# Designs tried in a protein design run: peptides against a protein of PDB entry 4A54. Part 31

Target 1, 94 residues: chain A of PDB entry 4A54
Amino acid sequence: MSVADFYGSNVEVLLNNDSKARGVITNFDSSNSILQLRLANDSTKSIVTKDIKDLRILPKNEIMPKNGTKSPSTNSTKLKSAETYSSKNKWSMD

## One batch from the design tools (peptide; aimed at target 1 M1 F6 D54 I57)

Design b2_p26_5_s3 (made by RFdiffusion4, then SolubleMPNN; from b2_p26_5, 11 letters changed)
Fold by OpenDDE base, seed 2:
Structure b2_p26_5_s3 (fold): chain B 94 residues (1-94), chain A 26 residues (1-26)
Amino acid sequence: as target 1 above (94 residues)
Amino acid sequence: SRKEKLESLSLEEKTKLLKEAIEKEL
């Protein structure tokens, strides 16, 4: 198995300083030993593996505790359906 | 498929495999 097989997994990481980070695994840099997480606020956190005390994979349905930032109102930007302008190429055959 | 197999595993087993994967790639 490779770490890449777990990309997209929700994880909780316990760091050596007893702080915790929760996020989705987005990348692993083996050369630099860095695990990258996307956090609930859509920011990216890079964690050096040597600083990891423990980690666990979370259930998919476990709502990452959004720090109390208001759920961004999904302004459903109505993707205006590009009206397919049927350019009627009126090929007037003269 | 490998993906299907992984999805069938418990969270505990997945966690173990992830830890092992990290260790192997370091």
Scores: peptide ipSAE 0.655, ipTM 0.918, DockQ to the pose 0.669
OpenDDE base, seeds 1, 3, 4, 5: peptide ipSAE 0.654, 0.654, 0.608, 0.651; ipTM 0.918, 0.918, 0.916, 0.916; seed 5 fails the geometry check

Design b2_p26_5_s4 (made by RFdiffusion4, then SolubleMPNN; from b2_p26_5, 8 letters changed)
Fold by OpenDDE base, seed 2:
Structure b2_p26_5_s4 (fold): chain B 94 residues (1-94), chain A 26 residues (1-26)
Amino acid sequence: as target 1 above (94 residues)
Amino acid sequence: KREEELKSLSLEEKTELLKKALEEEF
C-alpha cells in the first residue's frame, strides 16, 4: 500500500514541536520525504515526515475547523461553454 | 478490489496503514 492510496484523506498531523496541522493529503514526495496537505484556507503545507510525531485520518464529515473567516462565496463561474456555433457556411457553388 | 477493501476499513485501520505506508517509503 502506498501513501497515494490515501490522497484526498483528511488528516490531523501532530508535529514534533507539538503543533498540529489539519488538511487533505494532496501529494507525497518520497524522494524528499515531504507530505503535502491542503489546509482549510486552501493553502498548502509541506511537512517533512521526520517532523511528524503522530497522524490520524479524520472522518469525512469532520468539518475542518473553519477559522471564522466567512467562506468566500466561491462564485462558481459557470464556465459558459462557448458553444462554438460552427456556422457551416454552405457555400452553394451554382 | 483494493478500493473496496480500503472503504471497509475503520479510520483507525486506515490510519495504521497510512503510517506504515509513510514508514516504508523511508
Scores: peptide ipSAE 0.583, ipTM 0.877, DockQ to the pose 0.676
OpenDDE base, seeds 1, 3, 4, 5: peptide ipSAE 0.577, 0.581, 0.553, 0.580; ipTM 0.876, 0.876, 0.876, 0.875; seed 4 fails the geometry check

Design b2_p26_6 (made by RFdiffusion4; failed a check: the pose's geometry)
Pose (drawn by RFdiffusion4):
Structure b2_p26_6 (pose): chain A 94 residues (1-94), chain P 26 residues (1-26)
Amino acid sequence: as target 1 above (94 residues)
Amino acid sequence: EEKEEIVKKLEKGEWISYEEFEKLAE
């Protein structure tokens, strides 16, 4: 597969200077081999790939926090509130 | 075949060298 399939992929990269950086890929130019990474902190960063010493793809979700649960649902409620409250599950023993 | 091996390393979350990355950019 080409890199186009890995565009938008969140990976970590170690540079020639033994520094590490991770972000979600946005672009790669073949002529110059230049990679733009859009990090989850609402920042954009353009880095030329020639400075890459090594590359690895990070695990999906739970990257920083460590847990042992399946987490089938995100259960997130950021912004947008309604007049209904839900706890654990809507239906139990059904 | 070499590119497929590199893709498998990426799917496993294993480290790849820059020379192996250049093969993907070809």

Design b2_p26_6_s1 (made by RFdiffusion4, then SolubleMPNN; from b2_p26_6, 12 letters changed; failed a check: the pose's geometry)
Amino acid sequence: SKNKEIVEKLLNGEWISLEELELLMK

Design b2_p26_6_s2 (made by RFdiffusion4, then SolubleMPNN; from b2_p26_6, 10 letters changed; failed a check: the pose's geometry)
Amino acid sequence: SENDKIVEKLLKGEWISLEELKKLME

Design b2_p26_6_s3 (made by RFdiffusion4, then SolubleMPNN; from b2_p26_6, 11 letters changed; failed a check: the pose's geometry)
Amino acid sequence: SENEKIVEKLLKGEKISLEELKLLME

Design b2_p26_6_s4 (made by RFdiffusion4, then SolubleMPNN; from b2_p26_6 with E1S K3R Y18L F21L K23L A25M; failed a check: the pose's geometry)
Amino acid sequence: SEREEIVKKLEKGEWISLEELELLME

Design b2_p26_7_s3 (made by RFdiffusion4, then SolubleMPNN; its pose is not in this set)
Fold by OpenDDE base, seed 5:
Structure b2_p26_7_s3 (fold): chain B 94 residues (1-94), chain A 26 residues (1-26)
Amino acid sequence: as target 1 above (94 residues)
Amino acid sequence: SELIEELEKKLKESLEKQKEEEEKKE
């Protein structure tokens, strides 16, 4: 079982300095041993694995206070189909 | 890496604890 199996899980991380962080696991850098959490304010926190004292997976029913994630307004750029007005060159047949 | 293995262990243990708590609520 790899750390990647837990992507998308909501976790509470207890750090060695007794501070806590809550967020969704979004990524893990295996080369540098860095865990990335998306926080309730949509910011990303990077945590070095060596600083982690303990972890708790939170139940799915704990509604993370959704700070208003402005859904990226899919600016449907209506590609205005440039109707190429075919300028009918009136060829004056003299 | 020993650190990665420790992290994986902590995550696995946390998952098992969560399952046990959910089973007790049924």
Scores: peptide ipSAE 0.518, ipTM 0.846, DockQ to the pose 0.375
OpenDDE base, seeds 1, 2, 3, 4: peptide ipSAE 0.517, 0.517, 0.502, 0.513; ipTM 0.845, 0.845, 0.843, 0.844

Design b2_p26_8 (made by RFdiffusion4)
Pose (drawn by RFdiffusion4):
Structure b2_p26_8 (pose): chain A 94 residues (1-94), chain P 26 residues (1-26)
Amino acid sequence: as target 1 above (94 residues)
Amino acid sequence: EEEEEKIEELIEKLEEQKEEMEEEEE
């Protein structure tokens, strides 16, 4: 597979200077081999791949926090509130 | 030629790590 398939992938990269950086890939140019990473902190960063010493793909979600649950639903309610409240599950013992 | 080889090695590493992630999900 080519890198186009890995565009938008969130991975971590160690550079030649033993520094580590991770972000979601946005682009890669073949002629110059230049990679743009869009990090989840609403920042964009352009880094030339020649400075990569090594590369690794990070786990999906739960990257920073550690947990042992399946987490089948995100259960997120940021912004947009309604007049209804829900706890645990809508249906129980059904 | 050396830059092409480095790119190929990085791509192989990505494929391998993707396969490992799929196995862990199963």

Design b2_p26_8_s1 (made by RFdiffusion4, then SolubleMPNN; from b2_p26_8, 11 letters changed)
Fold by OpenDDE base, seed 2:
Structure b2_p26_8_s1 (fold): chain B 94 residues (1-94), chain A 26 residues (1-26)
Amino acid sequence: as target 1 above (94 residues)
Amino acid sequence: SEEEEKLKELLEKLKKQLEEEKKKEE
């Protein structure tokens, strides 16, 4: 079994300082011993594995607190369709 | 790396625990 088998898993990480982080495992950097988590706010947190005291996998049904990140109102920049003002070729037949 | 192996072992233990919990709920 590889660490990659757990990519996409939602986990709670307990750190040595007794702080907790919750997120989805996105990557593990073996060269630097860094576990990367995507947090609820879509930010990425890098955790050095030596700082991990404990880890638990959260059940799929555990609703990650949807931080009500207001869906950024996609400012649909209404690309004002440049109304190609069809220049009425006023054929002034003068 | 040793750290990778440690993390793998931890995750494997957790996976096993989750599977055991599912069996208890059935």
Scores: peptide ipSAE 0.207, ipTM 0.689, DockQ to the pose 0.219
OpenDDE base, seeds 1, 3, 4, 5: peptide ipSAE 0.177, 0.191, 0.203, 0.203; ipTM 0.688, 0.691, 0.692, 0.689

Design b2_p26_8_s2 (made by RFdiffusion4, then SolubleMPNN; from b2_p26_8, 13 letters changed)
Fold by OpenDDE base, seed 3:
Structure b2_p26_8_s2 (fold): chain B 94 residues (1-94), chain A 26 residues (1-26)
Amino acid sequence: as target 1 above (94 residues)
Amino acid sequence: SSDQEKLKKLLEKLEEQKKEQEKKAE
């Protein structure tokens, strides 16, 4: 069994300071005992094993808070339909 | 080292949790 067997797993890490981190396991530095997590904002957090109080694997159905990439609201530029003012050419037949 | 033992315990917990989740998905 290696940490690599859990690469790609979504986990919640409880730290000794009672803070929590959620992310996907991307790497483990065995020399320094550092776990790397990719967070919801696509940043990477490095956690030293000594600072970990507990770990849990999140169930597959637990929707990682997808940072709602605000779909760029396509500013539907309402093309103001240029009201073609039908200039009534009043041909005055003098 | 104390850190290696801690890591081993954490990995064992993760394995147990993974197996439990696999059983619940069946």
Scores: peptide ipSAE 0.221, ipTM 0.735, DockQ to the pose 0.465
OpenDDE base, seeds 1, 2, 4, 5: peptide ipSAE 0.223, 0.222, 0.219, 0.220; ipTM 0.736, 0.735, 0.733, 0.735; seeds 1, 2, 4 fail the geometry check

Design b2_p26_8_s3 (made by RFdiffusion4, then SolubleMPNN; from b2_p26_8, 11 letters changed)
Fold by OpenDDE base, seed 4:
Structure b2_p26_8_s3 (fold): chain B 94 residues (1-94), chain A 26 residues (1-26)
Amino acid sequence: as target 1 above (94 residues)
Amino acid sequence: DEEKKKLEELLKKLEEQLKEQEEKEK
């Protein structure tokens, strides 16, 4: 089990100063012990894990107030491998 | 609650591991 298993989860983080942050887990930097959240306004917040007093996983049905940007229906559109069209610029030096 | 617990435990373990590593390097 890795922290990456929780990427995309909606969480409420209670900090040691009793402030709260809500967002989606987007990254965890294990080297620096930093949890990154995407907030409702699409900004990112970095939280040092030692500053976390408590963490709550929010139910999937608890709609974070998404600003009206269409939840990209993560249609698991297969990340179509961006075929890096290597546009071989054949620079034909004539 | 189980997912919460797992994440909390994982984060705690990571913090403990980092602390232990820092102490060993001193």
Scores: peptide ipSAE 0.156, ipTM 0.650, DockQ to the pose 0.034
OpenDDE base, seeds 1, 2, 3, 5: peptide ipSAE 0.154, 0.154, 0.159, 0.152; ipTM 0.676, 0.680, 0.680, 0.674; seeds 1, 3 fail the geometry check

## One batch from the design tools (peptide; aimed at target 1 F6 D54 I57)

Design b2_p27_1 (made by RFdiffusion4)
Pose (drawn by RFdiffusion4):
Structure b2_p27_1 (pose): chain A 94 residues (1-94), chain P 27 residues (1-27)
Amino acid sequence: as target 1 above (94 residues)
Amino acid sequence: NKLLKIDYETDSDETIELKEAINKELE
């Protein structure tokens, strides 16, 4: 596969200077081999790939926090509140 | 240009495919 398939992929990269950086890929130019990474902290960064010493794809979700659960649902409620409250599950022993 | 090293014992298939794709553009 080409890099176009890996666009938007969140990966970690070690540079020639033994520094590490990870972000979600946004673009790669063939002529110059230039990679833009959009990090989850609402910041954009353009880095030329020639300075890459090595590359690795990070695990999906739970990258920083460590847990041992399947987590089938995100159960997130950031902003947008309604007049209804739910705990654990809507239906039990059904 | 320097090519990326691929380690077939520890790298995942997806990481190998990505490194091969980058190395092909560098060559």

Design b2_p27_1_s1 (made by RFdiffusion4, then SolubleMPNN; from b2_p27_1 with N1V E9K D13E E17N E25I)
Fold by OpenDDE base, seed 5:
Structure b2_p27_1_s1 (fold): chain B 94 residues (1-94), chain A 27 residues (1-27)
Amino acid sequence: as target 1 above (94 residues)
Amino acid sequence: VKLLKIDYKTDSEETINLKEAINKILE
């Protein structure tokens, strides 16, 4: 079974803070362990998997309004590693 | 991560496979 097999499924996610998020699974970032949901208002929510307590798969008949927004292209936001520029304090010893 | 009990009866093999897939990803 591939990771892609669950894409497009409606789910309800229970978070560790007891809040709930409901949406369609659009992506999973395995490198960062982030689950992406498309919500009913066509916004996207990124959830770190460590914050997930439980997950429920919803029946297909619960038509979440498919607002036809195109699956956001996985723009790989390159986490620019903040290169900590060690500011070399040039202590000019005069 | 655990799957919550589904409050509906599903005889769909697809649903079973989906649950398994999600569990594997979240573990």
Scores: peptide ipSAE 0.116, ipTM 0.658, DockQ to the pose 0.179
OpenDDE base, seeds 1, 2, 3, 4: peptide ipSAE 0.118, 0.108, 0.133, 0.106; ipTM 0.636, 0.649, 0.651, 0.608; seeds 1, 2, 3 fail the geometry check

Design b2_p27_1_s2 (made by RFdiffusion4, then SolubleMPNN; from b2_p27_1, 10 letters changed)
Fold by OpenDDE base, seed 2:
Structure b2_p27_1_s2 (fold): chain B 94 residues (1-94), chain A 27 residues (1-27)
Amino acid sequence: as target 1 above (94 residues)
Amino acid sequence: VKLLEIDYKTDSEETIKLKEALNEIFK
C-alpha cells in the first residue's frame, strides 16, 4: 500500500515539537519526504516526514472542528415582504 | 532514519496502513 492510497484522508499529525496539524492529505513528495496537508482554512501545509512524531487518520465522521469562525451572521436582511398593500380599488360608484 | 511507531492495539487499521506505508519510504 502506498501513501497515495490515503490521499483525501483526514489526518492529525503530531510533530516533534509537539505541535499538531490537522488536514487532508493532498500529496506526498517521496523525493523530498514531504507530506502535504490541506488545512481547514484551505491553506496547504508541507510537513517534512522526519519531523513527524506520530499521526492518526481521523474517522470520517469526526466533524473537523470547523474553526468556528462565527460565520458573520449574515444579517439576513429580512426582506420585508413588501406587503402588497392591496389598494382596495374602492370603486365608488357614484 | 526515524520510523513511526505503530501501536497495533490502539491504532486504527487505516492508521496502521498509513504508518506502514510511510515507514517503507523511510527505509
Scores: peptide ipSAE 0.658, ipTM 0.918, DockQ to the pose 0.616
OpenDDE base, seeds 1, 3, 4, 5: peptide ipSAE 0.658, 0.655, 0.643, 0.657; ipTM 0.919, 0.917, 0.917, 0.918

Design b2_p27_1_s3 (made by RFdiffusion4, then SolubleMPNN; from b2_p27_1, 8 letters changed)
Fold by OpenDDE base, seed 1:
Structure b2_p27_1_s3 (fold): chain B 94 residues (1-94), chain A 27 residues (1-27)
Amino acid sequence: as target 1 above (94 residues)
Amino acid sequence: ASLLKIDYKTDSQETIELKNAINEILK
């Protein structure tokens, strides 16, 4: 199995300095031993493997925080159901 | 070159495979 088989996978990288990076694997530079990640902001981060303390593939079901497409605040127009209670009490005194 | 550490008890199968693939390049 090659590293290329994992291109497109979401990974979390723990660096030796205890910082973390999360992104999609886009490339591996074999000559320089560099893992390239596309981050949530669409930027690319290059990580030298020697700086990696740990790495894991994130499960597909982990909702990467979608760039908050602000769900259009559906202004719930409170449909004031004008309950026209026309209770015309027709007192038919018959 | 420092190889990636693999924990066969805690790493997922996919993670193990990825780390192995990287380590094969680093060797």
Scores: peptide ipSAE 0.722, ipTM 0.943, DockQ to the pose 0.617
OpenDDE base, seeds 2, 3, 4, 5: peptide ipSAE 0.713, 0.716, 0.715, 0.713; ipTM 0.941, 0.942, 0.942, 0.941

Design b2_p27_1_s4 (made by RFdiffusion4, then SolubleMPNN; from b2_p27_1, 7 letters changed)
Fold by OpenDDE base, seed 1:
Structure b2_p27_1_s4 (fold): chain B 94 residues (1-94), chain A 27 residues (1-27)
Amino acid sequence: as target 1 above (94 residues)
Amino acid sequence: VKLLKIDYKTDSPETIKLKEAINEILK
């Protein structure tokens, strides 16, 4: 398996300084030994492998906090069902 | 070259494969 097979995977990286980074693997620079992650804010973080203390793939079901796309508050405009009062005009024919 | 540490007992199979793939490049 190649590293490219894991592009698009969500990972958590623990760095040697005990900081953590979470993101999607977008690239691996073999020449410089750099792992590139796209973060939740759509920025790219480049991590040198020598600075990695630990790495794990996150389960797909962990909802990375998507930047809260403001779900458009569907203002449920209560469509007031205009009760069409069908006034039964009883046309009394005389 | 510093390789990624793999714990074959605790790492998930996918994590192991990823680390192995990276380590093969780093060697």
Scores: peptide ipSAE 0.743, ipTM 0.952, DockQ to the pose 0.601
OpenDDE base, seeds 2, 3, 4, 5: peptide ipSAE 0.742, 0.736, 0.742, 0.741; ipTM 0.952, 0.952, 0.952, 0.952

Design b2_p27_2_s1 (made by RFdiffusion4, then SolubleMPNN; its pose is not in this set)
Fold by OpenDDE base, seed 2:
Structure b2_p27_2_s1 (fold): chain B 94 residues (1-94), chain A 27 residues (1-27)
Amino acid sequence: as target 1 above (94 residues)
Amino acid sequence: EEEKKKEEEKREELTKLLKEAIKKILA
């Protein structure tokens, strides 16, 4: 099997520096041996595979820990619907 | 409990396979 077979899997990666990363496998760069994870905040973390000390696939139901960083309120700028001014061409029949 | 155990076993197997896949690339 290839790493690509595990795309979409939620994994916990333990790095050699004892830091942990949790995310969904989105890509693997074989040329550079880089594993890409999409984190809970929708950011992408690139991990060099040689820096991986351990890895485990997480249960599907395991809620990615919301990094307590307040999701910046995406001010959904409501694109003001361009009011299509229907120019009523008043055809004056002269 | 049996279903959870089976799911965990499957996850462990998949984890093993993923680790092997990564190791094969590093080799």
Scores: peptide ipSAE 0.573, ipTM 0.892, DockQ to the pose 0.358
OpenDDE base, seeds 1, 3, 4, 5: peptide ipSAE 0.566, 0.542, 0.572, 0.567; ipTM 0.890, 0.889, 0.891, 0.890

Design b2_p27_2_s2 (made by RFdiffusion4, then SolubleMPNN; its pose is not in this set)
Fold by OpenDDE base, seed 4:
Structure b2_p27_2_s2 (fold): chain B 94 residues (1-94), chain A 27 residues (1-27)
Amino acid sequence: as target 1 above (94 residues)
Amino acid sequence: SKKKEEEEKKLEELTKELKKALEEILS
């Protein structure tokens, strides 16, 4: 199999310096032996294959920790249910 | 579960294949 067969796979890469990177394989540059990963923040990291100590393919369902963009606390404006006080205007039919 | 174990085994095998593919390019 070729590296291209694994495009789209989510991987954890352990580098020789003991740092780790997690991302989706987007490309492989065979000329330069560079593996490209798309990270959780949508940035791209280029890894020289020679610097890889170990790697593993992760389950597809493992949600890459999206950097929790602080979902703007949508102030759940508690839509105060405007109690439509149905002012029953008692139309006094005189 | 047995199913989880099987899935993990598949991922391990795929990992081995990926490693092999990378090694072949470096050779």
Scores: peptide ipSAE 0.569, ipTM 0.889, DockQ to the pose 0.402
OpenDDE base, seeds 1, 2, 3, 5: peptide ipSAE 0.569, 0.565, 0.564, 0.562; ipTM 0.889, 0.889, 0.889, 0.887

Design b2_p27_2_s3 (made by RFdiffusion4, then SolubleMPNN; its pose is not in this set)
Fold by OpenDDE base, seed 2:
Structure b2_p27_2_s3 (fold): chain B 94 residues (1-94), chain A 27 residues (1-27)
Amino acid sequence: as target 1 above (94 residues)
Amino acid sequence: DEEKKKEEEKREKLTEELKKAIEEILK
């Protein structure tokens, strides 16, 4: 299996510095050996695989603590369709 | 309890597979 087969998996990564990171695997850069995790705050953390001491896949039901990140209201800026007001200049040829 | 145990075992297996996948890239 490849690392790509695990995209979308929630993992806990223990780093060599004894710090921990939890997130969803979003990408793996094979050229640089970098694992990318999307964290609970929707930020992305890049981890060099050589710095990984241990990792585990977390159960799907472990609700990543929603820190009350205000869902950025994707203000779908409804691109106001520039109604090209075709000003029909009704030139009344009187 | 048995279902949870089975799920944990599956996760453990998947974890090992992921570790192996990472290790293979590092070789």
Scores: peptide ipSAE 0.566, ipTM 0.889, DockQ to the pose 0.375
OpenDDE base, seeds 1, 3, 4, 5: peptide ipSAE 0.565, 0.565, 0.565, 0.539; ipTM 0.888, 0.889, 0.889, 0.887

Design b2_p27_2_s4 (made by RFdiffusion4, then SolubleMPNN; its pose is not in this set)
Fold by OpenDDE base, seed 5:
Structure b2_p27_2_s4 (fold): chain B 94 residues (1-94), chain A 27 residues (1-27)
Amino acid sequence: as target 1 above (94 residues)
Amino acid sequence: KEEEEKEKEELEKKTKELKKALEEIMK
């Protein structure tokens, strides 16, 4: 059985620093041993497997508290290309 | 109550399987 078989599962991860993360398994990077979770705020958290102290799969019905942290819509300020109007100062040499 | 216990058991089983899968990759 592979980690990929658990994609879409809601998990609680206890880290070695005693912090907890809750999210849905979206990906696993086998080369770097990184587990990716989608959090309630739709952000992605990457967790190094070696930092995991414990984990558990949560029931599907556990509504992750949608902390409505508005992901700041990075308004891609369209850097208006400064049209350098090269004012050709035509220096009329008399 | 019986259904809840079965679901809990299934989740525990899946959790163990996930842990094993992670351990296999770390080798």
Scores: peptide ipSAE 0.581, ipTM 0.885, DockQ to the pose 0.333
OpenDDE base, seeds 1, 2, 3, 4: peptide ipSAE 0.577, 0.581, 0.579, 0.581; ipTM 0.883, 0.885, 0.885, 0.885

Design b2_p27_3_s1 (made by RFdiffusion4, then SolubleMPNN; its pose is not in this set)
Fold by OpenDDE base, seed 2:
Structure b2_p27_3_s1 (fold): chain B 94 residues (1-94), chain A 27 residues (1-27)
Amino acid sequence: as target 1 above (94 residues)
Amino acid sequence: EEEEKKKEEEERKKLTEELKKALEKIF
């Protein structure tokens, strides 16, 4: 299996400094050995794998406590369908 | 329900180990 198979997985990462990070795996840079996590605040944290002491996959139901991030109102830009003004060619039959 | 939870935990543990292996440098 590759790390890519785990994209979208929620993980808890224990770092060598005993700090913890929780987030969704969004990317892995194999060349630089950098694991990218999307955190609860929608920020991205890059973690060098050498700094990882341990990790675990969290259950899907452990919704990271979304701090009450107001769901960004998806301003559905209603693409106002350009009303094709069918110019009624008034055929003046003079 | 307890057995199902245990099974899920075991699967998650297995997946965790697979992820750790995929990261190669952690172990």
Scores: peptide ipSAE 0.584, ipTM 0.887, DockQ to the pose 0.370
OpenDDE base, seeds 1, 3, 4, 5: peptide ipSAE 0.540, 0.582, 0.583, 0.568; ipTM 0.882, 0.887, 0.886, 0.885

Design b2_p27_3_s2 (made by RFdiffusion4, then SolubleMPNN; its pose is not in this set)
Fold by OpenDDE base, seed 1:
Order: sequence, then structure tokens, then C-alpha cells
Structure b2_p27_3_s2 (fold): chain B 94 residues (1-94), chain A 27 residues (1-27)
Amino acid sequence: as target 1 above (94 residues)
Amino acid sequence: EEEEEKKEKEEREELTKKLKEALEKIL
């Protein structure tokens, strides 16, 4: 299998400095051995593979904390029904 | 349900192993 077969997988990466990163695998640069993760804040983190101490695939249903994109409250501006002023121009032609 | 969750966990562990092996082949 190639790393590309795991694109879209949610992973937790433990780095050699004991820091952790969680994200979705979006790309892998084989030339530079760089794994790219999309984080919960939609930013991209590049991780050099040699800096990886351990990694695990997370369940699909682990809701990465969706930054609650507040659905823009569509202020339903009630389109005031433009009262069609039927200007009956009664052109009274005298 | 517990057996299915266990099976899914084992599958993720196997996939994790395969991903590690894929990364190690490039190092």
C-alpha cells in the first residue's frame, strides 16, 4: 500500500518532541518525506516523517471538533412582498 | 455490537500498521 491510499484518513501523530497533531491526511510529499494534515481549524500542518514517533488512524466518526461554523443566521429578511402598486393609470382619454 | 466495535478497532490497527509500513518504505 502507498501513503496515498490513506488520503482522507483521520490520524493522530505523536512527534519525537512528544507533541501531538490530529488531522486528516491530505497529501504526502515523497521527495521530501512530508506528511500534510488538515487540522480542525482548516489549517494545514506539514510534518516531516522522520519527526514522527508514532501514529494511529482514528475512527471516522470521531467528530473532529467542528469549529461550530455558526451557520450564518440567515437573517430571513422577510422580503416585504413588494405591494405591486398596480398604478391603474386610468388614462381617461377625454 | 461489542464484537463489531472490536472488529472495527482491529481493522484500524491493521490499517495503522499498513500506513506505518508505507511511511517506513519511503524513509
Scores: peptide ipSAE 0.566, ipTM 0.880, DockQ to the pose 0.365
OpenDDE base, seeds 2, 3, 4, 5: peptide ipSAE 0.563, 0.564, 0.563, 0.558; ipTM 0.881, 0.881, 0.881, 0.880

Design b2_p27_3_s3 (made by RFdiffusion4, then SolubleMPNN; its pose is not in this set)
Fold by OpenDDE base, seed 4:
Structure b2_p27_3_s3 (fold): chain B 94 residues (1-94), chain A 27 residues (1-27)
Amino acid sequence: as target 1 above (94 residues)
Amino acid sequence: EEKEKEEEEKKREKLTKELKEAIEKIL
């Protein structure tokens, strides 16, 4: 199998410095040996594979805590439907 | 249900191994 077969997988990566990253595999740069993860905050983290101490695939049901980006309150500007008063100009031709 | 969870975990372990091997082949 190739790394590309795992695109969309949620993974936990343990780095050599004992830091952890969690994200979805979005890309792998084979030329530079860089694994790209999309994080819970929708940012992308690039990880050099040589810096990976360990990794594991997480269960699909582990909802990455979406940092509640406050959905911009779509101010439902109730576009008050401007009642286009169709002024029926009754042009009475005599 | 517990057996199903165990089987899913074994599948993830297998997939994890395969991902590691896929990375190692490029290094």
Scores: peptide ipSAE 0.581, ipTM 0.891, DockQ to the pose 0.390
OpenDDE base, seeds 1, 2, 3, 5: peptide ipSAE 0.546, 0.581, 0.580, 0.571; ipTM 0.888, 0.891, 0.890, 0.889

Design b2_p27_3_s4 (made by RFdiffusion4, then SolubleMPNN; its pose is not in this set)
Fold by OpenDDE base, seed 2:
Structure b2_p27_3_s4 (fold): chain B 94 residues (1-94), chain A 27 residues (1-27)
Amino acid sequence: as target 1 above (94 residues)
Amino acid sequence: EEEEKKKEEEEREKKTKELKEALKKIL
């Protein structure tokens, strides 16, 4: 098996510094031994394989804990469609 | 259902091991 066989897998990576990263394997650079993870925020994290202490494949149903990103209140600025009231000034010519 | 979950876990463990071995081959 190659690392490429695991593209799309959701993984938890424990780094040598005891930090953890969770993401989907998107790429592996074999030349540089860099594993790329897509994180929950759609950012990409590059991890040097030598810095990996341990890893595990997560269940598909494990919703990556959305860090409580406060949903930016998309101020849906209701663009009030300026109803351009075309006041048809019916100029009645007499 | 518990048996199915156990099988799924075993499969994930197997895949995890395979991934680790795949990474190890490149190091």
Scores: peptide ipSAE 0.608, ipTM 0.899, DockQ to the pose 0.360
OpenDDE base, seeds 1, 3, 4, 5: peptide ipSAE 0.564, 0.607, 0.608, 0.582; ipTM 0.896, 0.898, 0.899, 0.897

